# Ledger of designs, part 227: peptides against a protein of PDB entry 7PB4

Target 1, 105 residues: chain A of PDB entry 7PB4
Amino acid sequence: KMLNIKEYKEKLLSTLGEFLEDHFPLPDRSVKKKKKNIQESSVNLITLHEMLEILINRLFDVPHDPYVKISDSFWPPYVELLLRNGIALRHPEDPTRIRLEAFHQ
Target 2, 218 residues: chain B of PDB entry 7PB4
Amino acid sequence: DALQMAVGYFEKGPIKASQNKDKTLEKHLKTVENVAWKNGLASEEIDILLNIALSGKFGNAVNTRILKCMIPATVISEDSVVKAVSWLCVGKCSGSTKVLFYRWLVAMFDFIDRKEQINLLYGFFFASLQDDALCPYVCHLLYLLTKKENVKPFRVRKLLDLQAKMGMQPHLQALLSLYKFFAPALISVSLPVRKKIYFKNSENLWKTALLAVKQRNR

## One batch from the design tools (peptide; made by RFdiffusion4, then SolubleMPNN)

Design b2_p18_5_s3 (from b2_p18_5, 6 letters changed)
Fold by OpenDDE base, seed 4:
Structure b2_p18_5_s3 (fold): chain B 105 residues (1-105), chain C 218 residues (1-218), chain A 18 residues (1-18)
Amino acid sequence: as target 1 above (105 residues)
Amino acid sequence: as target 2 above (218 residues)
Amino acid sequence: SAAIDLVKRHLELEEFKK
């Protein structure tokens, strides 16, 4: 049963990847190479696919605390997309944490 | 110059030591407004000020005034728009600011230097159709952005569902008509042949300013 | 399973419309 869930998860993530890349690609932040020295930590934004993967993994790995902390790598439009569509929920006490919606009802 | 000082004030924030913070803010805001309406702003100034207006750094009244004076001298950087959309999603701006932004985006659409990255945001704009306050302006924006490749069966379904919920709104009909033009096989529903596309705010807040910009750039 | 199915439905992935 667990193996089937993992395989299903992988298949889901792979199929979602193509769809999400086509419909919700990251904008190429041409971070203009401003001057050399300010390593503005080019926080590498993760894809929506990667974000969902993190959320799904957390739900499976830590079902009692399925919340993921929103990092600077989380593109705000993606966070909003997930929240608005009921795919993710904010932690009731910590708005910096989100979980995948447990559709098990 | 006075404009650089004003932009610098908004960028760096209020220096603690100013006894009259509100007067200083108003002075700088008026400076930006005056230059923007008279001459337009440089792309770099718009980049800075647009992000400030949407970041929630200042109150809604200030943000609204800044956003209203985001008038280009020549062009708006596409990167500024992408960043702005990102800020809108952070949720630190009011609903009225979001509406104003979409109105601004439609009004300034032709002055944006590139559309490639904005086109990548198509899905996000489309998702915003669910907001009743944004829907008219988002439809107008999507009307400007929509290409054949964006017209998908699921989007057609969503638009039809939205029409069923909201009724036959002129802005929604305009977008559906465009969808039917690109993909007639996806829209079996007879759409009224509208000779004139009508979007509610054909007269934008910036009409006079935009005419002036076009005249200066001729 | 259900969470994934819902994500699929919410994302309107036609491939997963059973």
Scores: peptide ipSAE 0.074, ipTM 0.717, DockQ to the pose 0.039; fails the geometry check
Fold by OpenDDE base, seed 1:
Formats: C-alpha cells, sequence, structure tokens
Structure b2_p18_5_s3 (fold): chain B 105 residues (1-105), chain C 218 residues (1-218), chain A 18 residues (1-18)
C-alpha cells in the first residue's frame, strides 16, 4: 500500500512537473550583481513542482500536522496560485503555514 | 535633490523623531508627484517606488498616489514589473491597488524595456481572469502578451466558460478573437467580426502623461 | 486517487490532456 502511494506520488509529481514548468516557470531573476548594498538575499526560489513535492511529502509524512511553513524560497505567486485554486490552504491560526487541501477529502 | 530625498524617505521609512510625520510624508509625496507628471521618473526611481506602493509599507491612500505617479521618463525595467507581480500575490495590497496596477501595466506596457520575463508570467495573469474586478484589464494585458504557444485547448475552454458566465464581454471577445487568429481549429464558435477591438478604459489615467513621455523621447 | 484528481482538476491538467 505505501509503495503504491509512493509510486502514485512520483507519477503525479512527474505529470504535474511538465505542465508546471511549461505554464508557470520561474522568472529569471537576473540579479544584476552591480550595487553592493542591497542585500539581494540570494534566496534560491524553488519551482512550483518542488513546492508541491514539499507539500505532498509533508501530507504523507506527517498527516496529523500536514502544514508547511512558508519560507523565503517560496515564490509568492506560487503560494497565491495554490491558495486561489484550492490546492492549498492556510493554517487557520498561522498564515505562514500552508497545507495541501486535495488529499484530505 | 528634492526627488532623491523624497525617494529616500519612502525607501527608508519615516524617521520616528519627526513630530509632523504626516506633513513630511505629504511633502515628499507631492515632490514625487510633481516630478513624475512634469518629467517622468527614472527606471531606478520607479523600481523603488513601485515596490513600496505594493509592499503594504504605507496606507492604501499613499500607495494609490504613488502608483498613479509611476510615469517613466524613458523606460520601465521588466524586473520592476516582475517584482511588482510578486508583491501583488503577498496580499498586503488592496483590491483597488491590484486593479490600478493592472491598469498601469497595460497603460505603460510599451515603455517596459523587455517582455521576456513578463511573458513567463502568462499563466499567472491568465489565472487572474477569474477575478471579476481584474478580468477586463487582464484580458487587455493578455491580448498584448499572447503568442501562438500560449493558446491551448484548456485556456480556450476557460475563456468560453467565462464568457458563458459573464456574457459576451468586449474584452473577452477581443481575447477570443486573438486566440482564434492563432489557433482557428480550437475555436469552433463563430465570433462576431468586430472591426474594432475595444477594451475598457481606452482613456486611461495616464493619457496626458503618456503623450508627454512620447514627446520627450522623440 | 481523489486528492490527485482534485489537484489535477484544480490545475486544469485533466482538461489539458484532452
Amino acid sequence: as target 1 above (105 residues)
Amino acid sequence: as target 2 above (218 residues)
Amino acid sequence: SAAIDLVKRHLELEEFKK
């Protein structure tokens, strides 16, 4: 049963990956290296695929607390996309935490 | 320079020690407004001020006024627009600010230096069609951005569904007509042959300013 | 199964494959 869930998860992620890369790619942050003082937090943004993988993994690994803390690596448009489409939901008491919605029904 | 001081004020925030914070803010805001409408703003000034307007650092009234004076002297950096779209998704700006931003983006579209990164945001803009307040302006933006590769069966279905829900809106018809142009096989529905494409608010808030920008850059 | 189908529906992936 767990193997089938993992395989299904991997298949889902792979199928979603191609679509998400085509339609929701990360903009190239041309960090123009020039001006020193803006701490361009070199925070590497993760892909939407990676974000979904994190959410799915959390749901499977910790089903009783499936919430993931939004990090600086989470591109805000991706978070909004997931929330607006009902794919993810915010924690009712902590807006910095989100979970995957679809797996709880 | 008065403008540099004003931009610096908005960037660094109000110095706590000023007894008359509101008067100081108003002074700097008027300085930015005056320069923007007379001469336009440099790309760097727009980058700073646009992010401030959308970050929720100041109140909605201030943010609205800043956004209204985001008039370029020459060009707007594409990076500023990408950052701005990111701020829109953080949810710290009002719905009215979002509408104003899309109006601004459409109005200033030709002054954006590059479009490659903005085109990557196509899916996000398309998803925003579901917002009834944004839909007219997003359709106009998508009309400017749409390439053949963006026209997919699922997007056609979504536009047709939206049309079924909202009726035959001119902005939806304009976008659908463009979709039909790129992919006629995907749109079996006869679209009315409109000789002129009309988007809502052909007269934008920046009409006079845009004319002045075009004159300065000739 | 149902959760994935929901994600697919929400992302319009099912409609994209048709």
Scores: peptide ipSAE 0.032, ipTM 0.752, DockQ to the pose 0.039; fails the geometry check
Fold by OpenDDE base, seed 3:
Parts: sequence; structure tokens; C-alpha cells
Structure b2_p18_5_s3 (fold): chain B 105 residues (1-105), chain C 218 residues (1-218), chain A 18 residues (1-18)
Amino acid sequence: as target 1 above (105 residues)
Amino acid sequence: as target 2 above (218 residues)
Amino acid sequence: SAAIDLVKRHLELEEFKK
């Protein structure tokens, strides 16, 4: 049973990965290093696939607290995409936390 | 320079001590407006002010006025647009500000220096078609951005579903016609041969300003 | 199955209904 869940998860993630890369790629932050010393903290943005993987993993690993804290690596358009489409929900008391929507069977 | 002081005010925020915060704000806003409409703004000034207008740092009235004067002297940086789209998704701006931004983006499209990164945002813009207030302007934007590679079966289905829901909207028909041009096999429905593509609000808020920009850059 | 179908519905990934 656990192997089937892992395999299913991997298959889901792989199938979603190709779609998400094709349709929702990250903008190339060609941060041209113009010399202005603003340490724009090069926060590496994660892909939408990686974001979903984090959310899925959290739901499986910690089902009683399936919320993930929104980090600076979370590109705001991705967060909005997930929330707007009902794929993710914000924590009712902490807007900085999101969970994967429980896809009720 | 009065403009630099005004931009600096918006960037750094109001210095605590001024009793007349509103008068100072209005003064700087008028300075930006005057320069923008007269001469246009530098790409760097647009970068700063556009982000401010969409960040929710100021009230909706101020943000609206700033956004209305985002008129380039020459070009708009693509990076500014990408950042702006990011701010739109943070949800700190009003629905009216979002509409105004898309109107602005369509109006200023030719003045954006590059389109490569904006094209990568295609999926996000397409997802915004479901917003009834944004739909006319998003259709226009997508009409400008759409390449053959963007025309996918699922997007065709979404557009047809949207048409079924909203009826035969001119802006939606324009986009569908472009999709049919790129992928005729995906759209079996006979689209009315509209000789003229009409997008809503052809009366661009920036019509006069854009003419002036084009004249200065000739 | 159901989770994939839901994500597919949410993402409108109907193309994978092979």
C-alpha cells in the first residue's frame, strides 16, 4: 500500500512537472548585475512543481498540520494561482501559511 | 531635481515629521504627473513608481494616479512589468488597480523593451480570463502575446467554455480568431468573419501621451 | 486516482484523460 502511494505520488509529480514547466515557467531573473550594491538577496525562486511537491509532502508527512509557511522562494504568482484555483488554501488565522486542498475522495 | 525628490518621496516614504503629509504627497504626485505627461518618465522612474503603485504602500486613489502617469519617455523595462505582475498577485492592490494595470500594459505594450519574459507569463494572463472585469483587457493582451506554441487544446476548450458562459464577446472572438489562425484544426466552430477586431476601450487613457512619445522618439 | 483527477480538474489538465 505504501509503495503504491509513493509510486502514485511520483507519477503525479512527474506528470504535473512537464505540464507546469511548459505552461507556468519561472521568468528568467536575468538579474543583470548592474553594480548597485543592493544585495537583492538572490532568493532562488522554486518552480511551481517544487512548490506543489512541498505542499503534497507536507500533507502526507504532517496530515494534522498540513500547512506550509510561504517563504521568499515562493513566487507570488504561483501562490495566487494555487489559491485562486482552489488547489491551496490559506490558514484561517495565519495568511503566511498555505495547505494543499484536501481533495476529498 | 523636483522629479527626483518626488520619486524619492514615494520610494522612501513620508519623512515622519511633516505636519502636512497630505499636502506634501499631493505636491510630489503633481510633480510626477506633470513630468510624465509633458516629457515621459525614464525607465528607472517607471520601475520605482510602478512597483509603488502596485505594492499597496499608498491608498487606492494615489496608486491609481501614479499608474495613470506611468508614461515612458522612451522605453519600459520588461523587468518592471514582470515585477508588476508579481505585485498584482500579492493581492494588495484593488480590483480597479488591476484593471487599470492591464489597460496600461496593453497601451504601453509597444514601448516595452523586450517580450521574452512577458511571454513566459502567458499562462498567468490566460488564467486571469475568468475574471469578468479583466477579461476584455486580458484578451487584448493575449492577442498581442499569442504565438503558435501557446495555442493548446486545453486553452481552446477554456476559451470556448468562456464564450458559452459570457456569450460572443468581441474581445473573446478576436482572441479565438487568432487561435484559429494558428491552429485551425483545434477550432471547428465557424467564427464570424469579423473584418475589424474591436477591443473595448479603444479610447486609450494615454492616447495623447502615446502620440507625444512616438513623436519624441522619431 | 481521485487526487490526480482533482488536481487535473483544478489545473484543467483534461488532456491527460487518455
Scores: peptide ipSAE 0.033, ipTM 0.759, DockQ to the pose 0.036; fails the geometry check
Fold by OpenDDE base, seed 2:
Structure b2_p18_5_s3 (fold): chain B 105 residues (1-105), chain C 218 residues (1-218), chain A 18 residues (1-18)
Amino acid sequence: as target 1 above (105 residues)
Amino acid sequence: as target 2 above (218 residues)
Amino acid sequence: SAAIDLVKRHLELEEFKK
């Protein structure tokens, strides 16, 4: 039973991945390294697919605390996209934490 | 230079020790406004100030004034626009600031150096069509950005749904007409052949400034 | 957006398989 859930999750994520990449790709930070010291924190932004995977995994692995801390790798447009469309929710007491919405309530 | 001092003030923030913080802020705002409207701003200055205006570092009144004076001397960097869109999604800016940004983006569209990365943001702009306040300006932006590859069945359905909800809005009709041009098989609905595409005149805020920019770059 | 609706539908389908 657990294997089937994992396989289904992987298949779902793979199907979502292609779709999300086509419709919500990360902008290429073609910041040509011109030398000016703007510490653009070279934080590798994760894909929307990877963000959803993290949220889904947290919900499955830690259902009693399904919240993920927003890191610098979370592209703000993706966070807003998830929150605005009711895919994710902010923690009521900690706005830096988000969870996947439980659609089966 | 007075402009460099003003930009530096907004970038670094107010030095704690100035008793007259509001007077200093107003002085620097007026400096930026005066230079922007007379000569335009360099791409680097726009990059800094645009991010500040959308980051929520200052109050809405200040952000609005900064955004209104984002007038290029020559070009706007595409990277500045991508960063700006990122800030719009953080939710720290007001609805009025978002509207103003889209108006600005449409007005300044021809002055943006490249469009490749902006085209990748097509999906985000399209998602903003659901906001009734943004919809007219987003339709205009999408009209400028839309390529054949962007015209997908799900987007056609969404536009038709919006039209059903909002009625036959001129800006929606303009965008749908473009979609029908690229993918006639996806749009079975007879669109009225409008000879003239009418968008809200978003350029009116910058009309005089844009004329001046075009004259300087001739 | 339809893309988001698709994401929601996919996510909804996962919760039903529990």
Scores: peptide ipSAE 0.126, ipTM 0.708, DockQ to the pose 0.089; fails the geometry check

Design b2_p18_5_s4 (from b2_p18_5, 7 letters changed)
Fold by OpenDDE base, seed 1:
Structure b2_p18_5_s4 (fold): chain B 105 residues (1-105), chain C 218 residues (1-218), chain A 18 residues (1-18)
Amino acid sequence: as target 1 above (105 residues)
Amino acid sequence: as target 2 above (218 residues)
Amino acid sequence: SAAIDLVKRHLELENFKK
């Protein structure tokens, strides 16, 4: 049973990866290093695929607390895309945490 | 310069010690409005002010006024637009601000220096078609952005589903006609041959300003 | 987005296999 869940998760992520990379590429942040001293930490943004992978992994690994903390690597448009389309939910008390929607009902 | 002082005020925020914060805010806002409508704003000024308008740093009334005066002197940086799209999703701006932004983006589209990064946002804009308030303006934006590679069977299905839900909207028909042009095999439905494509006139808010920009850059 | 619909369908299909 656990092996089938892992294999299914990997197959799901692979199938989603191929599709999401084609349709939801990240815009290249041309970090023009203008030397202004604001430590704009060159936060590497993650793809929508990587974001979904993190959410799916958390749901499978920690099903009792499936929430992921939104980091600076989470591009806000992708977070909203997931939330608005009912793929992810915000934590009821902590808007900085999101989970994959349990489509399992 | 009065404009530099005004931009600096919005960037740094109100100095705590100002006895009359509202009068100071209004003074600087009027300075930005006056320069923007007369001369346009530099790309750097638009970068700063557009980010401020969408960040939720100020109230909706102020953000709306700033966004309405995002008129370029010459060009708008693509990076400013990408940053702005990021802010639309943080949920700190009103629905009316989002609509105004898409109207602005369509109206100012030709003044954006590059389109490569904006084209990568195609999927995000396409997902925003589900918002009934945004849908007319998003269709217009997608009409400007759509390339052959963007026309996929699933996007065709989504547009047809939207048409079934909303009826034969002129903006949906315009986008579907473009999709049929690029990929006729994906659209079996007979689309009415419209001689003219009609979008909501997003440019009306900036019509006079856009004419002035075009005259200055001739 | 159909990517999102595909994500939803794949996530929904996971539910039917349980």
Scores: peptide ipSAE 0.127, ipTM 0.531, DockQ to the pose 0.087; fails the geometry check
Fold by OpenDDE base, seed 5:
Structure b2_p18_5_s4 (fold): chain B 105 residues (1-105), chain C 218 residues (1-218), chain A 18 residues (1-18)
Amino acid sequence: as target 1 above (105 residues)
Amino acid sequence: as target 2 above (218 residues)
Amino acid sequence: SAAIDLVKRHLELENFKK
C-alpha cells in the first residue's frame, strides 16, 4: 500500500521524535526563576525535533520555496548542526533562511 | 572527600533544613576553589560545576566564583562545553557571566579533549559578535575555530559591517586576516599587514593555573 | 553522531519514496 505522503511524513516525524528527545535535550527550564523582573522575553527554544518538523512541513507544503526563516526559537547550535551535516541548506542570498536538503541520491 | 561533598551540594542543591545556608555555601565554594587552584578538577567535576554555574541555579556572585575555578586537572570534555553553550542560549546567566565564559573558553581551549562538536557551534559564536562586550573574546575564539568551510560571503559581509560600525579593532582585523587567508576572493579590501595578531591579553585569570596544569601533564 | 546519521538515513528514505 502506497502510504499516503501525509502518513509517511507523520511516521517519519514520530520515529525522529522518539530518539531526538533523548539525544538532543534542551536545557531544563525548571530552574526556579528567582523573581528578577528581567522581562527577558523567555524565548522558548524549540527542540531539534520541532525544528526538523518545521523544515519537513515547509518542504511538503511549499516545495517551490522550501525555506524557513530562522527565528529566535531556533537554537543556533542545532541550526549549525543541520547545516554542517548536510541536513539543511542556507539560502544563498539570505542567511536567515534555511531549507531541508533534498536527498535525491 | 570534602570535594565530593562540595560538588554534591552544588548538584543536589541546599538541603532545606540548614539555618546557615550561606555559611555552608561558602564552605563548599571555598573547598572547590582550593582544590581547583591547587590540583585542578576532574572532567566529571567540571561537567557538573560548569553546568551549575550557567544554569542560573545560584546567584551571579556564586556562578562567577564557580566559573573562575573551572580549572582542569587534565582535560575538559567537549560535551561539557556544548552543555554550557546551551545554557548561554537560554539566557539565564548575566552578561558578565557570558563574558567570563568566553574568556574561560579561550583560555581553556587547548585542554578541551576534542573540537568536532565545538566547531558545529561556529554560527552561534559568530552571532555573538554583535554583542560589543563579547566581540573581542568571540573574535579570538573564532580565530581558533575558523576553517575554510566556515568562511562564507554573508559572514564576510557581517565582519565588514562590524568593522564599519566599530572601527578597525585589532581582534576584528585578526579574524578578517584569517578569512582573507582562507578566501582571498571574498575580501578585496586591503587589510593592513599586521605581522603580530594582538588579541587583548585580557589578564588570563587562569595563566598561573594553566602553567601548573601543563607542567603536571608533561 | 549516530543520531545525526539516523536522521540523515530517515530523510534519505523519504526522498526515495517521492
Scores: peptide ipSAE 0.153, ipTM 0.455, DockQ to the pose 0.121
Fold by OpenDDE base, seed 4:
Parts: structure tokens; sequence; C-alpha cells
Structure b2_p18_5_s4 (fold): chain B 105 residues (1-105), chain C 218 residues (1-218), chain A 18 residues (1-18)
């Protein structure tokens, strides 16, 4: 049963990945890293696919606390995209935490 | 034409072989500026140039000049704005460029073809309220974007905290008044009834150009 | 967007197969 859930999750994520990168790409960071040593905290933004993966994994792994803390790697437009479309919910008391919407309620 | 050559130069970058890179750059900037202020730019030209201005491909002076001439002939594509906001998240543009972008976005708001995707960026804009330099312009933008569904308890708290920190700023009061209109139960504080809402730089840098655009599209 | 609708559909479909 657990293996089937993992495999299904992986298949879902794989299927989502195919179109999410095309429809919601991160801004191309291909602007040449000129080596200027400025510790500009190069916030490594994650893809929308990776964000959904984190949310899905948390829901499956920790169903009693399915909330993920928004990190600096979470691109704010993606967070708002998920929230506004009812894919994710903010924690009622902690706006820095989000969960995947439970579509079964 | 001269404009297509100028846009193509900014898109493709300087061809290595030009001995006078700075003169060529200036020539193309002047071409874009002249057309933009005289006639406005096509949506496609704005898409290309706006992205360039925020990508960090050029220096701040060049980016500032490009952004100042992002004047539409007719409309601005929402997709161009979404792309532009994506570059703001990458943080390769200067603080002054960010300020100018928000000023531009407010000034050009009515010329954006659709607002559905921009409305999805509400939380991103709201997060930028913490930047003291951006706050006046972000409040104005949020005033234009805010719907009832955006008014949440945590956002009310953040606005009140910001007011406690910065004082009773006119732009913040305007936004809070709108929040109170949509969700009076969330705003326990008495807000002064302002008959007139004042945002900083209501006279935008583009006033004359925008009047000309409106006259051409009538 | 069509992509968001696809995301929702896929998420809904997974929840129904449980």
Amino acid sequence: as target 1 above (105 residues)
Amino acid sequence: as target 2 above (218 residues)
Amino acid sequence: SAAIDLVKRHLELENFKK
C-alpha cells in the first residue's frame, strides 16, 4: 500500500512537471554570473513543480501537520498562485505556513 | 525600421565588433525614447524592453531610461507585467529601478489589457510594503487591486503594525480605508474619513505621454 | 489557466483514488 502511494505520487509529480515548467517557468537566471563577490544572497528559487512536491510530500508524510513553512526559496508569485486558485491554504494563525488543499473535504 | 533595429539591439545585445559600443547604445536608446514619447510602443516592444530593463542585462542608467519610455501605443500585455515582476523577485535590479517600476505600474495600470494574473500577485506586492521606499507606490497599487477576498486578518495586522512603525501615512490610510470598506469587522480602529485620497506622485512622470495615448485611442 | 486546472484535476484525481 505505501509503495503504491509513493509510486502514484511520483507519477503525479512527473505528469505535473511536464507542463508546469512550460506554463510557469522561473525567470531565466542565465544572466552570466559575473563573479562579482557581492554576497547577493542568490536565493535559489525552486520550481512550481518542486513546491508542489514539497506540499504533497508533507501532506502524505505528516497528515496531522501538513503545513510547510514558506522559505526564501518559495517564489512569492507561485505561493499566491497556489493560494488564489485554491490549491494551497495558509495556516489560520501563521501566515508563513501553507498546506495543500484537502480536496476531499 | 529604426525602432526594430533598436529593440533588436537590446534583445540580442551588443554585437562584439562595434568599435563604438556606447555611441551605438545611446543611438538606440534615443530611438526608443523618441518613438515611445511620440507614438507609444507596441505591446510586443514593451514585452521585450521591459524584460530587458529588469533583467540586469544593462547598467542601472540604461535600465532606468528604458523603463521611463515604456509607454504603450494602445495596451500593455499582462504577461509582460508578470514577467517583469518575476525579475523583481530575482533581485538583479536596483532599489531605484524597483521604485520606478512600481511607479510605472501604477501609472500604466489602466493600459494593461487584463488583470487576472496581476491579481494573483497580490501577496507579492503586499510583501513589498515593508520596503520604505516602495511602500507609497505599493499602497497605491494595492488600492487598485484589492478585492474583498484579499482582505485577510493577517494582512490587516501587518498594515496596522506598519502604521504603528511609520505613522499615519496618507497612502497607508487610503489602503486601510479600503480594507475597512470590504471588511469592517477586521478594522476596529477609527480611520479618518478622507474625502480625497492622496497618493505620492499622483502627478506621474508619464502624465503628458498618457494624455497623448488617451487622445490617440479615442 | 489551463495549467492550473490541470494541476487541480490531477490533485483531485489522486485524492479520489485513495
Scores: peptide ipSAE 0.143, ipTM 0.514, DockQ to the pose 0.121
Fold by OpenDDE base, seed 2:
Structure b2_p18_5_s4 (fold): chain B 105 residues (1-105), chain C 218 residues (1-218), chain A 18 residues (1-18)
Amino acid sequence: as target 1 above (105 residues)
Amino acid sequence: as target 2 above (218 residues)
Amino acid sequence: SAAIDLVKRHLELENFKK
């Protein structure tokens, strides 16, 4: 049973990865903006795929507390996309935490 | 200020007690329209009203009128555009509102203060090319946004497949020509050398307003 | 969007296999 769940999770993540890379790739921030001294904290933004992977992993690994803390690596448009489409939910008491929606039919 | 009261009405929503909800809404909408077309709106006012127009808080007729008056006094914040695109993904806005938004985004493109985060949304815009109603305006937007780093093999395949389905559309040919310019090795097909790039004139709705904005900022 | 609907469908399919 556990092996089948892991294999299924990996297959799901792989399928989502291919799909999300085609539709929602992060552009390579490789534009060499010249050295103007603005410490733009180069927060390494994660992909929508990586964000979903984190949420899925947390739901499987810690089902009793499936919430993930929103970090600076979470690009706000992707967070809003997930929340507004009902893919993720905010924690009722802590708006900085989100979970994958349990699509229980 | 009458404008602040109007923006506050749309932001906070109608106070339940007004028997004349429709008259109050129309009054505030006319206030926003009048100021926007005469003077333009501040970046903060556009941030609030653009978010409202795409959130589905009001009906399609109201959202359309709000979106048509999203005329800047000076600049539009990139953050406002990013928030707006996030609403497009929710599907609460009509197809006509989405078309109007892309037309607005193309028309107002030069008035957006920064493009760094909008460039990160390239994939979201590209995914909208498959919508036949959006495709002409999305091609124009992508033509403005496309850099060498955006020209990937999978996107080339998608554009060629779309061309095979839709035929040699002027807007699609313009985008493919730009892709071929950045990555000639990815596009083996001979594209007709078009001396003139033709997009649907999305600016026509705001032509007079855009002239007025350019005159105020000179 | 069609893309988000596909994401939802893939996530829904996971809950049926539990």
Scores: peptide ipSAE 0.149, ipTM 0.591, DockQ to the pose 0.118

